Peptides against a protein of PDB entry 6DSZ. Designs and how they scored, part 130

Target 1, 361 residues: chain A of PDB entry 6DSZ
Amino acid sequence: NYVVTAQKPTAVNGCVTGHFTSAEDLNLLIAKNTRLEIYVVTAEGLRPVKEVGMYGKIAVMELFRPKGESKDLLFILTAKYNACILEYKQSGESIDIITRAHGNVQDRIGRPSETGIIGIIDPECRMIGLRLYDGLFKVIPLDRDNKELKAFNIRLEELHVIDVKFLYGCQAPTICFVYQDPQGRHVKTYEVSLREKEFNKGPWKQENVEAEASMVIAVPEPFGGAIIIGQESITYHNGDKYLAIAPPIIKQSTIVCHNRVDPNGSRYLLGDMEGRLFMLLLEKEEQMDGTVTLKDLRVELLGETSIAECLTYLDNGVVFVGSRLGDSQLVKLNVDSNEQGSYVVAMETFTNLGPIVDMCV

## One batch from the design tools (peptide; made by RFdiffusion4, then SolubleMPNN)

Design b2_p16_4_s1 (from b2_p16_4, 7 letters changed)
Fold by OpenDDE base, seed 1:
Structure b2_p16_4_s1 (fold): chain B 361 residues (1-361), chain A 16 residues (1-16)
Amino acid sequence: as target 1 above (361 residues)
Amino acid sequence: SLLEPLLDPSKTFNPP
C-alpha cells in the first residue's frame, strides 16, 4: 500500500490578519484549497500554531469580532456551501479549533454566479451576507446562542453583481455593490432588514460608474463610504463627498486585490495582475467642527511581488503576498527606495508547486 | 514618506 502522501496544497487562495488565537496575538491565517494554516506574527517571523483540514475548498475566510468577544472568530464558507464559525481555544499546550456554529447554505434553485462566491460580514457583526447565486442575496443572522447557521434569501433586482461589501457607520446593515446592466456598471446601496427579510433603500447610489469597475472597498469611520476601483479610475463616494482619480499607472494592469493598512482606512495596498504593489492613500482634511473629510486620493507604486491573489498587511511594514499563480512572499516595505526605485524587499518566499493535478486514475 | 508611520522597530514583526 503506497501511501501516496498527497502533496499539501501550496497555492494560496485567501489570507487574513487579525487576533484569532488571543486578543494580544497578531495572527496570519492562510487558506490553501482545503487547508487552513494559522500563524502568530512574532519578532522572529511567522510561528506556525495549527494546521486545519477543511471538508472542502475554502471559498470565503473572514475574521470578525462579535460584541463581547475578547478575540476574533473565523467565518469559513466552502465551495460546496458548507459554512462554519470557528474559535481558537488554548488550554495549556492543548490547542483546539472549536466549531461554534455550522450549516449548509446551498439553495436548490438558483444560477451560481459566474464571478464566484462573495462572502461579507457586517462591521457591527449583525449578519453575514453571501452572494452565491444571481438575483439572490443570502443573509445569515449572527446570534451567539445559535449553533446552527440558518440563512434566508433576499431577492436582488440587480442580477449581475460584480462586488459587494457592508458599509461602516450605518444604523442598519447596509450593503454597497457594483452591478452591471444593459446601460453599464453602477453602484447602489441597500439597507438589509433582518426583521422584514427585505431590502430597504440605501443612503446613496451612483449610476454610470467606470465600465470596468470591479471592486468595492468599504471605508471605516471617520471617512465612511466606499472606494470603487476600475481599470482606469479609483472613485470615493460616501453620499455627500464624491472624488475620482485616474492615475495613468493603474491602466497598465488590472487591480485584482486590496488590503486595508490603517484601521481608520487612510491607506490600502493594491495588487495588480502583473504583480505590481501599490499604496492607495486617502488624504484627510480636518474641518473646523472636528469632522474629517476626504481631501484627495493618491496612488503610489511601491514595487513588484508575486502576482497576488490576496494581500494582508501584518505589522512594521511587513506584507504577506498570497499567490495562486506564483510563490507566496513575505515582503518588507521600506521608507527609502532601492537603486531600482522599489520600496519592496522580499524577506521570505514560499514555493508554489502548482496546481494539484488530480490524477484521474 | 507614505511608509514612515508603518516602520517602527518596536513593533511585533521585527525580523533580523
Scores: peptide ipSAE 0.135, ipTM 0.861, DockQ to the pose 0.595
Fold by OpenDDE base, seed 4:
Structure b2_p16_4_s1 (fold): chain B 361 residues (1-361), chain A 16 residues (1-16)
Amino acid sequence: as target 1 above (361 residues)
Amino acid sequence: SLLEPLLDPSKTFNPP
């Protein structure tokens, strides 16, 4: 009797930082296939709090804080389209993960998108958006009292969406997305009407972006707008301001993940397919009227890490590098470079045992 | 340095 001790998954496929356990706690949440690991970030390092088994591979994991909540809630979507909103509840020593809402958001009709599942949350917590199928944008309205996640579809004319985010600072929930058509890749925005269950014209669009534009980053106020990351270029657009850079260093390997460092969107970590870690900086220009505008974009190579599937800035220059292909890491960003010009020091390494090849013998 | 604003020993996360 070989008790195949089902090894716990070690490959990281998602990570997020926020205040899930309490308003005061900084948490790191790590998705490892069907497993959610919850840590508290402490002065001593990562303290494990709870592990949660999910009924499916985690495809989307996002923290959000609805109005009137003291702490973040967790949205999870599985690869089998099971959606839930989770709350951490501690009552003395009793720790419970409560399902506040759940639902299955699978459609019987639709082509699953080749770029996979995208799940996004409106910064004002009005809705969750899901790109699951080509030509459809699924909306889950966020209602505090609703235990059943109900969704509806809006037809998306753009069949090949590459990436999508909700924008910040919009009166109505507004998506920004990169899509591909026969003419190339483009960026477009739509307002989402919950009332009419349709798209309205968004504030801006940019036709003919870089052919390999692959990621959208929604930028918080005061900048607003979005960053579009390609193979060769990084662009910013907010409707009024457009700025593009083409730093030669990013051409060497495709940027595959990003994470916001500053709450105001001044800095982002970027990870590429070679495990290079970059800092993207939004340089500010303060106008005499107190208006903040984007002056420039800058990219700096910080160093090398494991190939990141996901990145999350924790605190005090510490970054969690979630890796699917290699070992996950805690890394420290330093002010001064080492002799090799690296600003990155590995603090802790989490062994990735790789895919358990179930050799069905 | 671009990283100076990230390094604060007074912050909650300062592992050895």
Scores: peptide ipSAE 0.028, ipTM 0.707, DockQ to the pose 0.608
Fold by OpenDDE base, seed 5:
Structure b2_p16_4_s1 (fold): chain B 361 residues (1-361), chain A 16 residues (1-16)
Amino acid sequence: as target 1 above (361 residues)
Amino acid sequence: SLLEPLLDPSKTFNPP
């Protein structure tokens, strides 16, 4: 009897960086199908801390810190709509992953969206938003005392949502989303009323964005607003200011993932379908009144990596490149380019053995 | 350089 030791999944389908194990620890969390890997980022490299088996494929994995938590909590949604909020607890050498809350958020009625599951968390931790089904936005209120994740739906008039994020600096939880209709792609905002369980008019909209606008990045204060990434253009909008760039270099391949580098949203990593790694820069202008406005957007090619499914900046110019199609990598960003003009150096490569066919024996 | 603020030998991730 050859016990074929079921090979652990190696394809990465999500990654996030934060402070999950402690307030002081920098963690890398990696989703590999049903497996969650937890690392501590150290001066010596990535230290493995825990592996967690999930009862389903991880579809959403987000860190968030509710007011008065010392460390981040982890929200996970599976492809079968099982939601949980996880907390890391350590007592001496004893490590436990505590389920603080859980629930199934599946609806009996609804068309699953063809663009898959989107899960987002309000920056002020008021709610979780889920786009699971066309024409519905699911809200999970975040309450500390609630062990059962209860959700409600708000109807969306916009049936074909491409991407959605919560905005920063909003009095009420506010979503910004790209949607498609017969006239093209558009950006719209809605305020989410927890009390009334409805959408209110958001602060702004932008009709007729680029036809291939595919991603929304919420920009933190002081800039606020959102970045909209297309095939040919990158645009910024905050209600008052609009700025667009169309750098020829991004037309060569579709940008498929992004990650914020600076806490203030001044820099973002962008990855495309060819494995090119870019830096998007938000150039600031300080006004005489002390207000900060966006002066310009700039894109710089850093180099090439494995084709990223997800990117996360760690520390000290180190980036984790989570790949589904190729080998995942730790890469170093350098100040100076090499002889090939690349600012990227591979530090470590994690072999992707391809899809585990779960042979149900 | 645009990357200079990211590079600090005293920071957490600095493998030898």
Scores: peptide ipSAE 0.067, ipTM 0.781, DockQ to the pose 0.631
Fold by OpenDDE base, seed 3:
Order: C-alpha cells, then sequence, then structure tokens
Structure b2_p16_4_s1 (fold): chain B 361 residues (1-361), chain A 16 residues (1-16)
C-alpha cells in the first residue's frame, strides 16, 4: 500500500499574526486550504512549530484575546460552516491544539452570499459576527464557559453586504458595512443587541459612497471609525470627521487586501490585483483639547510583490505576503528605495504548486 | 520616513 503522501496545499488563502503559542511569542499563522501552519517569528526567521489539518477549507481565520486570556485564541470557520475556537498548549515537547469551543453554524434556509463568507470579531471580544447568507447576520456570543458555539441570526434589511467589520471604541458591539442597493453603494452602522437579538441604529451612516467601495477597515482608538476602500477613492468616517482621497495610483488596479501595521491604526499595508504593495497613512492632528483627529490620508507605493490574497506585518519591517495565485513571500520594507525606486526586497519565496485538489481519498 | 519607527537595527531578521 503506497500511501501516496498527498502533496500539501501551497496556495495561501489566509494569514494572521499574533501571540498564539505564548504571550511573548510572535506567531505567523498561515491557512492553506485545509491546513493551518503555525510559525514562530524569530531573529533567524520563521520557525515551524505545528501543522494542523482541518475538517474542511479554512474560510475565516482570526486571532482574538478575550479578557483574562494570557495569549490569543484562534477562531476558524470552514467553508462547510464548521466553527471552532482553538488554543495552543505546550507541555514540554508535547504540543496540542485544543478545541475550546466548536459548532456548526450552517442554516437550513438562506442564499449563500456571492461575496463569500465574512467572519469578524468584536474588538472587545463580546461576539463573533458572520455574514454567510444574504439578509442575515449571524452572531456567536463569546462566553468563556461555553464549549458549544451557539449562534443566532439577526435579519439584515440590506441584502447585498459587500464587506463588514466591528468598530472600535463602541459601548455596544457595532458593525460597519458597505452594502449595495438599486441607488448604489452605501455605508451603514448598526449596534448589535445580544439581549434583544436585534439591530439598533448605529452612530453614523454614509449614503452614496463610491460605486466600487469594496472594503471596510475598522480603525482603532484614538481615531475610531472606519476606512472605506474603493476603486478610485479611500474614505475615512467616524461620525464626526469625514475625509476622502482619490489618489490616481490606486485606479490602476483594485485593492484586494489590507493589514494594519500600527496598533493605533496609523498605517496600513494595501495589496492590489497587480501585486503592488502600498502604505496607507493616517496623518494625525492633535487638537488643543488633547483630542487626536485625522488630518489627512496618504497613500504611498512601496513596490511590487506576488499578488496578495492576504498580508500580515510581522516585525522589523518584514511582511508576509500570502499568495493564492503566485508564490508567497517574506518581504523586507526598507527606509530607502533601491535603484528601481522600490522599498520592497524579497527575502524568501515559497513556491506555489497551484490548487492541489485535496482528493481526500 | 514611512518605516523608520518599525525598523530596529538590533533585530536581525535573516530568514534562511
Amino acid sequence: as target 1 above (361 residues)
Amino acid sequence: SLLEPLLDPSKTFNPP
């Protein structure tokens, strides 16, 4: 019986950085179809720690730290709607990935959304939100003692949600989303009542955004609010401050992924469909009352990489470029440009052998 | 610089 070792998937469909193995370790987690790879970021490079097989294609992978946890937990949702919360445990040389909670969140009735599965976590870890089906927002309350991920649905009046995030600094869990209706694309907010299992009116809305507005970035305090990325424009809104830029350079290719560099939301990496890597900067203005407001938005072209499906900033100007269509890369961001005007240098390239059809035989 | 606060010359990241 030749166990043909099925070739491991190489196409990256998700990546996250955080403190999963310990409070002190910086980890890179990479989703490759049904496989989760866990690395420690070291001075010597990426040290592999564990590889985990999942019972399906990973569709959502997010790190989060509930109050009183010393390290991050991992939320995974599969394309077959199996949800789990994972914890890393090490006891000497024994490494275990423990399922803290699990559940199936599939509905019997619902149209799967054309924009795919969206999974988001409230920054205060009160709930997980899932946009799986048109006209439904699924909520998983986060409770420490609950080994079973119980979910409920809230009806969305907005049938065509493009992207959704939880906002920071909200007393109640608050979502911000881009949606499309017959009049165009719009941004709306809702507060999520766990008690009443309904939406309340959110703090703000913006009607008639750019027609191709495709991504929402929730901005941490002190700025708060959200960034909305379109084909031609990048906008910021927090209820009180609105600012829009339309840098010509972003019109050339659609921005498809983003990653926050600074914990305070001052910088973001952006990747487009041509493999261009950008830095989005939030310029601060300190008011006389000590409030920090957004002065301006700036976009700078850093260079070119593989076409990113996902981006994650590691440390010391190193970025992991997770690619589905090309080779994944570790890249170094430099202060000074090279002779070609690029601030990006490839450090390591991870060959993508293409879509391995995991024939689980 | 866009990256100066992120770059620590004491941190040698040298992937193999």
Scores: peptide ipSAE 0.246, ipTM 0.905, DockQ to the pose 0.890

Design b2_p16_4_s2 (from b2_p16_4, 5 letters changed)
Fold by OpenDDE base, seed 5:
Structure b2_p16_4_s2 (fold): chain B 361 residues (1-361), chain A 16 residues (1-16)
Amino acid sequence: as target 1 above (361 residues)
Amino acid sequence: SFLEPLHDPSKSFSPP
């Protein structure tokens, strides 16, 4: 009997940073197909804490902190539409991953979206939004006492959503999304009424964005609004201010992932399909009234990494590069470039053994 | 060390 020790999945399909194990611990959470790996980020490196097997491929993994939680909770959605909210509990040496809530959010009727599952959380933790099917936006209200994740659908007139995020600083939960129609790609906003279970008109829209606009980044206060990433351009819009750049350096390869570096949204990491790592900078201008406005957008090439499926800034210039196609990496960002003009130094490499062929034994 | 020191914003990367 050859016990084929099924090799654990090594390809990374998601990563997040936050405070999951405690309020003080900085965690790196890594999704590898059905496996969740939990690390503590320490001065000595990544310390493994727990591995969790999930009953399905992780499609969404997001940390969020509801009002009056001391630490982050973890939302997971699987490719089979199983949703859960997880909490880390430790009592001495005993470590438990508690399911606070769960549910299946699959619809009996709907066309699964070609661009896959999108899951987003309102920054004020009022709801989870899911784009699972064309022409539907699913809402999961966040309630502390609810162990059953109940969802409802709102009809979305825009059938071909490319990406969607919740905006920051909105009185009502507000989504911003890129969609495609026969006229091109556009950006629109909607307020989500939890009471009426409908969309209200959002604060702004931008028709006829770049034809290859593929990502929405919600920008925290004080800037607010969103960044729209295209193939040739990066645009900012907040309803009052519009700014666009077209740096030639991003035209060479499509940006495929992003991660916020600063809590205030002044810097973002961008990764492209060639493994180039960029910093997007939001330059501020302080007005005489104390308001902060966006002055400019700048993109800097930092260096090269493995082709990122996901990026997450940890701390002190350390970045985790989650790769599906190559080896995942820990990299250090330096203030000074090396002799090759790179600001990126590889610290650790995590070998990707490729896709686990499920040998049905 | 890996993070020098941990949670020190003064050690965060700032591009030129």
Scores: peptide ipSAE 0.027, ipTM 0.654, DockQ to the pose 0.150
Fold by OpenDDE base, seed 4:
Parts: sequence; structure tokens; C-alpha cells
Structure b2_p16_4_s2 (fold): chain B 361 residues (1-361), chain A 16 residues (1-16)
Amino acid sequence: as target 1 above (361 residues)
Amino acid sequence: SFLEPLHDPSKSFSPP
């Protein structure tokens, strides 16, 4: 009996940075299929803390900090629609990952969306939003005392949502999404009424964005609004200001992932299908009244990495490049370029053994 | 070092 020890998955399908183990610890959390790896980011490197087996492939992994929590909680949704909120607890040497809340959010009726599962958290931690099925937006209200994740659906008139995020700085939870209809791709916003369980008109919309607009980035205050990433263009909109750039360099390969570098949303890492790493910069204009407006958008090529499935900025110019197709990397961003014009240096490489072909013998 | 600051440990990476 060859016990084929199931090799641990090495392909990364999600990563997030935050304060999960404590308020002071910087953590890197890595999703590798059914496995969650938890690291502490230290001056010496990534210190492994815990590995957790999940009851299914991780499809969504997001950190969030409800009001009155000292550290981040982890929302996980599996590809089988099992949702949980996890908390790290340490008592002396005892380390426990506890389930604060759980539920199954599968619907009996619905067309699973072709663009896969999208899970988002309201920045004010009022709700979790899920796009699981076409024409439905699922809401999980966040209640501190509720151990059972209950969800309800709101009907989306827009059947083909490409990407969706919650906006920052909104009095009510507000989603911004790219959708496709027969006329092209568009951006729309909705306010989510938890009380009435319906959508209200959002603050803005933009019809006829780029035909290949694929990602929404919610921008924190003071800018607010959203960035829309396309194949040929990057656009910003906040209701009052619209700005678009079409840097030729992004046309070569599709941007597939992003991560915010600065807490204030001034910079974002972008990764494309060729493993090129970009910095998107939001140039500020400070008005005499102290208001901050977007002056311009700029994209800079930093260098090349493994093809990123996910990116997360850690600190001090260190980035984790989570790769599904190649080796995951820790990379250093430098102020000065090397002789090849690259600002990226690989610090550590995590071998991807590829898909475990379960040879059912 | 792993978290060696580019210039200032309190500052994120600033591209040119």
C-alpha cells in the first residue's frame, strides 16, 4: 500500500497582508488550494506560524477589522460556498484558529457566473458582498454576536458583472462594478440597503468604458472612487472627477492582478500575464482649502516576476508574488534600477511543483 | 535584510 502522501499544494491562488495574529504583527496569509498558510513578516523573513486545512478550495480570502476588534478577522469562502470568519487566538504557547462564524451560502437556483466567485467586504465592515451567480448579489450582514452567517440575495439587473468592489467613504455600503451588456462594458454604482434588502441608486455611473475593462479597484479617502483597469486604459472615477490614461506599455499583456501599496491609495502594484510588474501612481493635487484631488495617473514598469495570481505589498519595498503558474516569490523593489532598467530583485523563490495530477491508478 | 528600508523604515517604496 503506497500511501501516496498527498503532496501539499504549492500553487498560490490568493494572498493577503494584515494584522491577523496580533494588532502589532504583520502577517502574510497565503491560500494554496485547500490550505491556508499564515506567516509573520519579520526583519529576518517570513516566519511560519500555522497551516490550516480548509474544507474546500479557497475562493475568497479577505482580512477585515470590525469596530472594536484589536486585530483583523479572516473571511474565507470556498469554491463549495462554505463561508467562515476566522480569528487567530494565542494563549501562551497554544495557537488556535477559531471559527467565529460559519455558513453555507450556496443557492439552489442560479447560474454560476463565468468570471467565478467574487467576494468583497465593506470597508466599514457593515457587510460582505458576494457575486456567486448571474443576476444576484448576496449580502452577509456582519454582526459581532452572530455565529451563523446568514445571507440574502439582492437582484442585480446587470447579469454579466465582470468585477465588483465596495467603495470607501460612503455613508451607506456602496458597490462599484464593471458589467457587460450588448452595448459594451459599463461602470455602475449601487447603494446597498441592509434594511430594505435592495439596491438604491449609487452616486455615479460611467457608461461605455473600455471594452476589455476587467478590474475595479476601490480607492480609499482622500481620493475615493474607483480605478478601472482595462486592456488598453486605466481610468479613475469618483463621481466628480474622471481621468483616463492609455499607456502603450500595458497593451502588450493583460493586467490580471493588483494590490494597494500605500494605505492612502496613492500607489498600486499591477501584474500582467507576462509577469511584468507595474506601479500605478495616483498623483495628488492639494488645493488651498486642504482638499486632495487626483492630478494624474502614471504607470511605471518596475520589472519582471513570476506570473502573479495575486500580489501583496508587505513593507519596505518587499512584495509577495503569489504565483499559480510559476514559482511564488518575495521580491524587493528598489529606488534605483539595475543595468537592465529593472527595479525588481528576487529575494526568495518558493518552488511550485505544479498541479498535482492525481493519477488515479 | 528582509525588511531593509529603501531610505526610511516608515516609508513605503517610492518609485521614481
Scores: peptide ipSAE 0.028, ipTM 0.652, DockQ to the pose 0.128; fails the geometry check
Fold by OpenDDE base, seed 1:
Structure b2_p16_4_s2 (fold): chain B 361 residues (1-361), chain A 16 residues (1-16)
Amino acid sequence: as target 1 above (361 residues)
Amino acid sequence: SFLEPLHDPSKSFSPP
């Protein structure tokens, strides 16, 4: 009986940075199919802390910090609709990953969306939102005492949601989403009522955005609002201000992932299908009343990496490039470009052995 | 600079 030790998955399908092990630790969490890897970011590099086997392919992985928690909790949703909230607990040398809450959020009725599973968390940790099926938005209320993740559905009139996020700075949980109808692609907002289990009218909408608008980025305070990324354009909208740029450099390849660098939303990493890494910059204008408004948007080409499935800024200009198609990388962003005009230097490369063909024998 | 790093001295990567 050859126990073929199935090679551990190497393709990265998600990554997140936060404070999961402690309030003081900076962690990198990496999803590799059914495997979760937890690292501490140190001066010497990535220190492995724990590996966790999940009961299915990780489809969503998000860190969040409920009010009164000292460190981040981890939300995971699997491709089989198993949801859990995980906590890291250390007691001396003993390391445990505790399930705070779990549930299955599968519906008996619904068309699975062609654009896959989307999972989002309200910045104020009031709820988790899930786009699993066309015409439905699933809500998981976040309650500290609830060990069972219960969900309800709200009907979406917009059947073809492309991407969705929760907005920052909203009195009620507010989603912003790109959707497609017969007239094109549009952006809309809804407030989510937990009490009434319905949508209320959101603060703003933008009809007829770019035809290939594919991603929503929620922008934190002081800017607020959202960035919409298309094939040819990047737009900002917050209800009061609209600004669009169409930098020729982004037309060459589709942007497929993003990550916020600054806590205040001043910079974002963007990765495209050619492995190009960009910085999106939000230029500030301080008003006489002390309010901060967006002056301009700028995109800068940083260099080339492996084709990113996910990006996460760590610290000190170090970025983790999670790749599904190629080798994942740690890269350094330099202030000065090299002789080739690149600001990117590879620090470490993690070999991708390709897709684990689950040979269902 | 647009490449000005966020910096936590306790977590700053050493060069490889």
Scores: peptide ipSAE 0.027, ipTM 0.686, DockQ to the pose 0.533
Fold by OpenDDE base, seed 2:
Structure b2_p16_4_s2 (fold): chain B 361 residues (1-361), chain A 16 residues (1-16)
Amino acid sequence: as target 1 above (361 residues)
Amino acid sequence: SFLEPLHDPSKSFSPP
């Protein structure tokens, strides 16, 4: 009997930053297949707090703070469609992860989308949205007293959704998504009616975006709107303002992940398939009436890291690079470049042993 | 350089 000590998964498939352990703690949460690792960000580095075994492979992991919560809650969806909302509780040395709500959101009928599971949370915490199946948008209403996660489907006319986000600053929950049809890729918005369980017309649309438009970034106020990332272009749209850039440097490799640096949405980290790390900057113009508008978009190459599956800005220019294909890293961003023109310095590297292929022989 | 335990936007990386 070879007790193959099941090696712990090392490949990172998701990471998030927020205030999960307390209102004051800055946390890094890392998804490694079925494992959730919880760290506190400290002056000395990442302090491990808890490891949690999940009921399946983590497919979605998002922090959110409902009205009247002192700290963030964690939404998790597994690849087997088990959903839960988790809360961290500490009482002295006793650390518990409490399930506030749970449910299975699998449909018996539907084609699973080829681009996998997308899970998003409304910035005002009114609902969770899920793209699990082609032609369906699943909604989980967020209710404080609901221990059982109940969902309903809204039919989506757009069968091939590439990416979707909730927008900021909308009176009703509003989604923005990239979709593909026979004519190309397009951006559309819908308002989500919880009452009527239907879509209403959203504030704007953009037909015929870049053919390889792959990601939507929701931009917080004061800018609002969304950034659309393509292979050759980065575009901003908020209904009133449209701006596009085509920096030659992004054309070399596909951007695959992003993370917001500033709470006001002025800066974003971008990672590509070659492990290049970029900063996307939103330049502000203050109008005489005190309104803030987007003046320009700029992209700067920061340096090279492991190929990111996910990125998260921690604090003080420190970034966690979660890698599935390579070693994950903790990196420092510096104001001044090194002799090679890089602003990136590796602080710590976390060895990836690769996927444990369960060779069932 | 040490991390800051609390998010301080004034100490955030600012690209040139």
Scores: peptide ipSAE 0.022, ipTM 0.643, DockQ to the pose 0.107; fails the geometry check

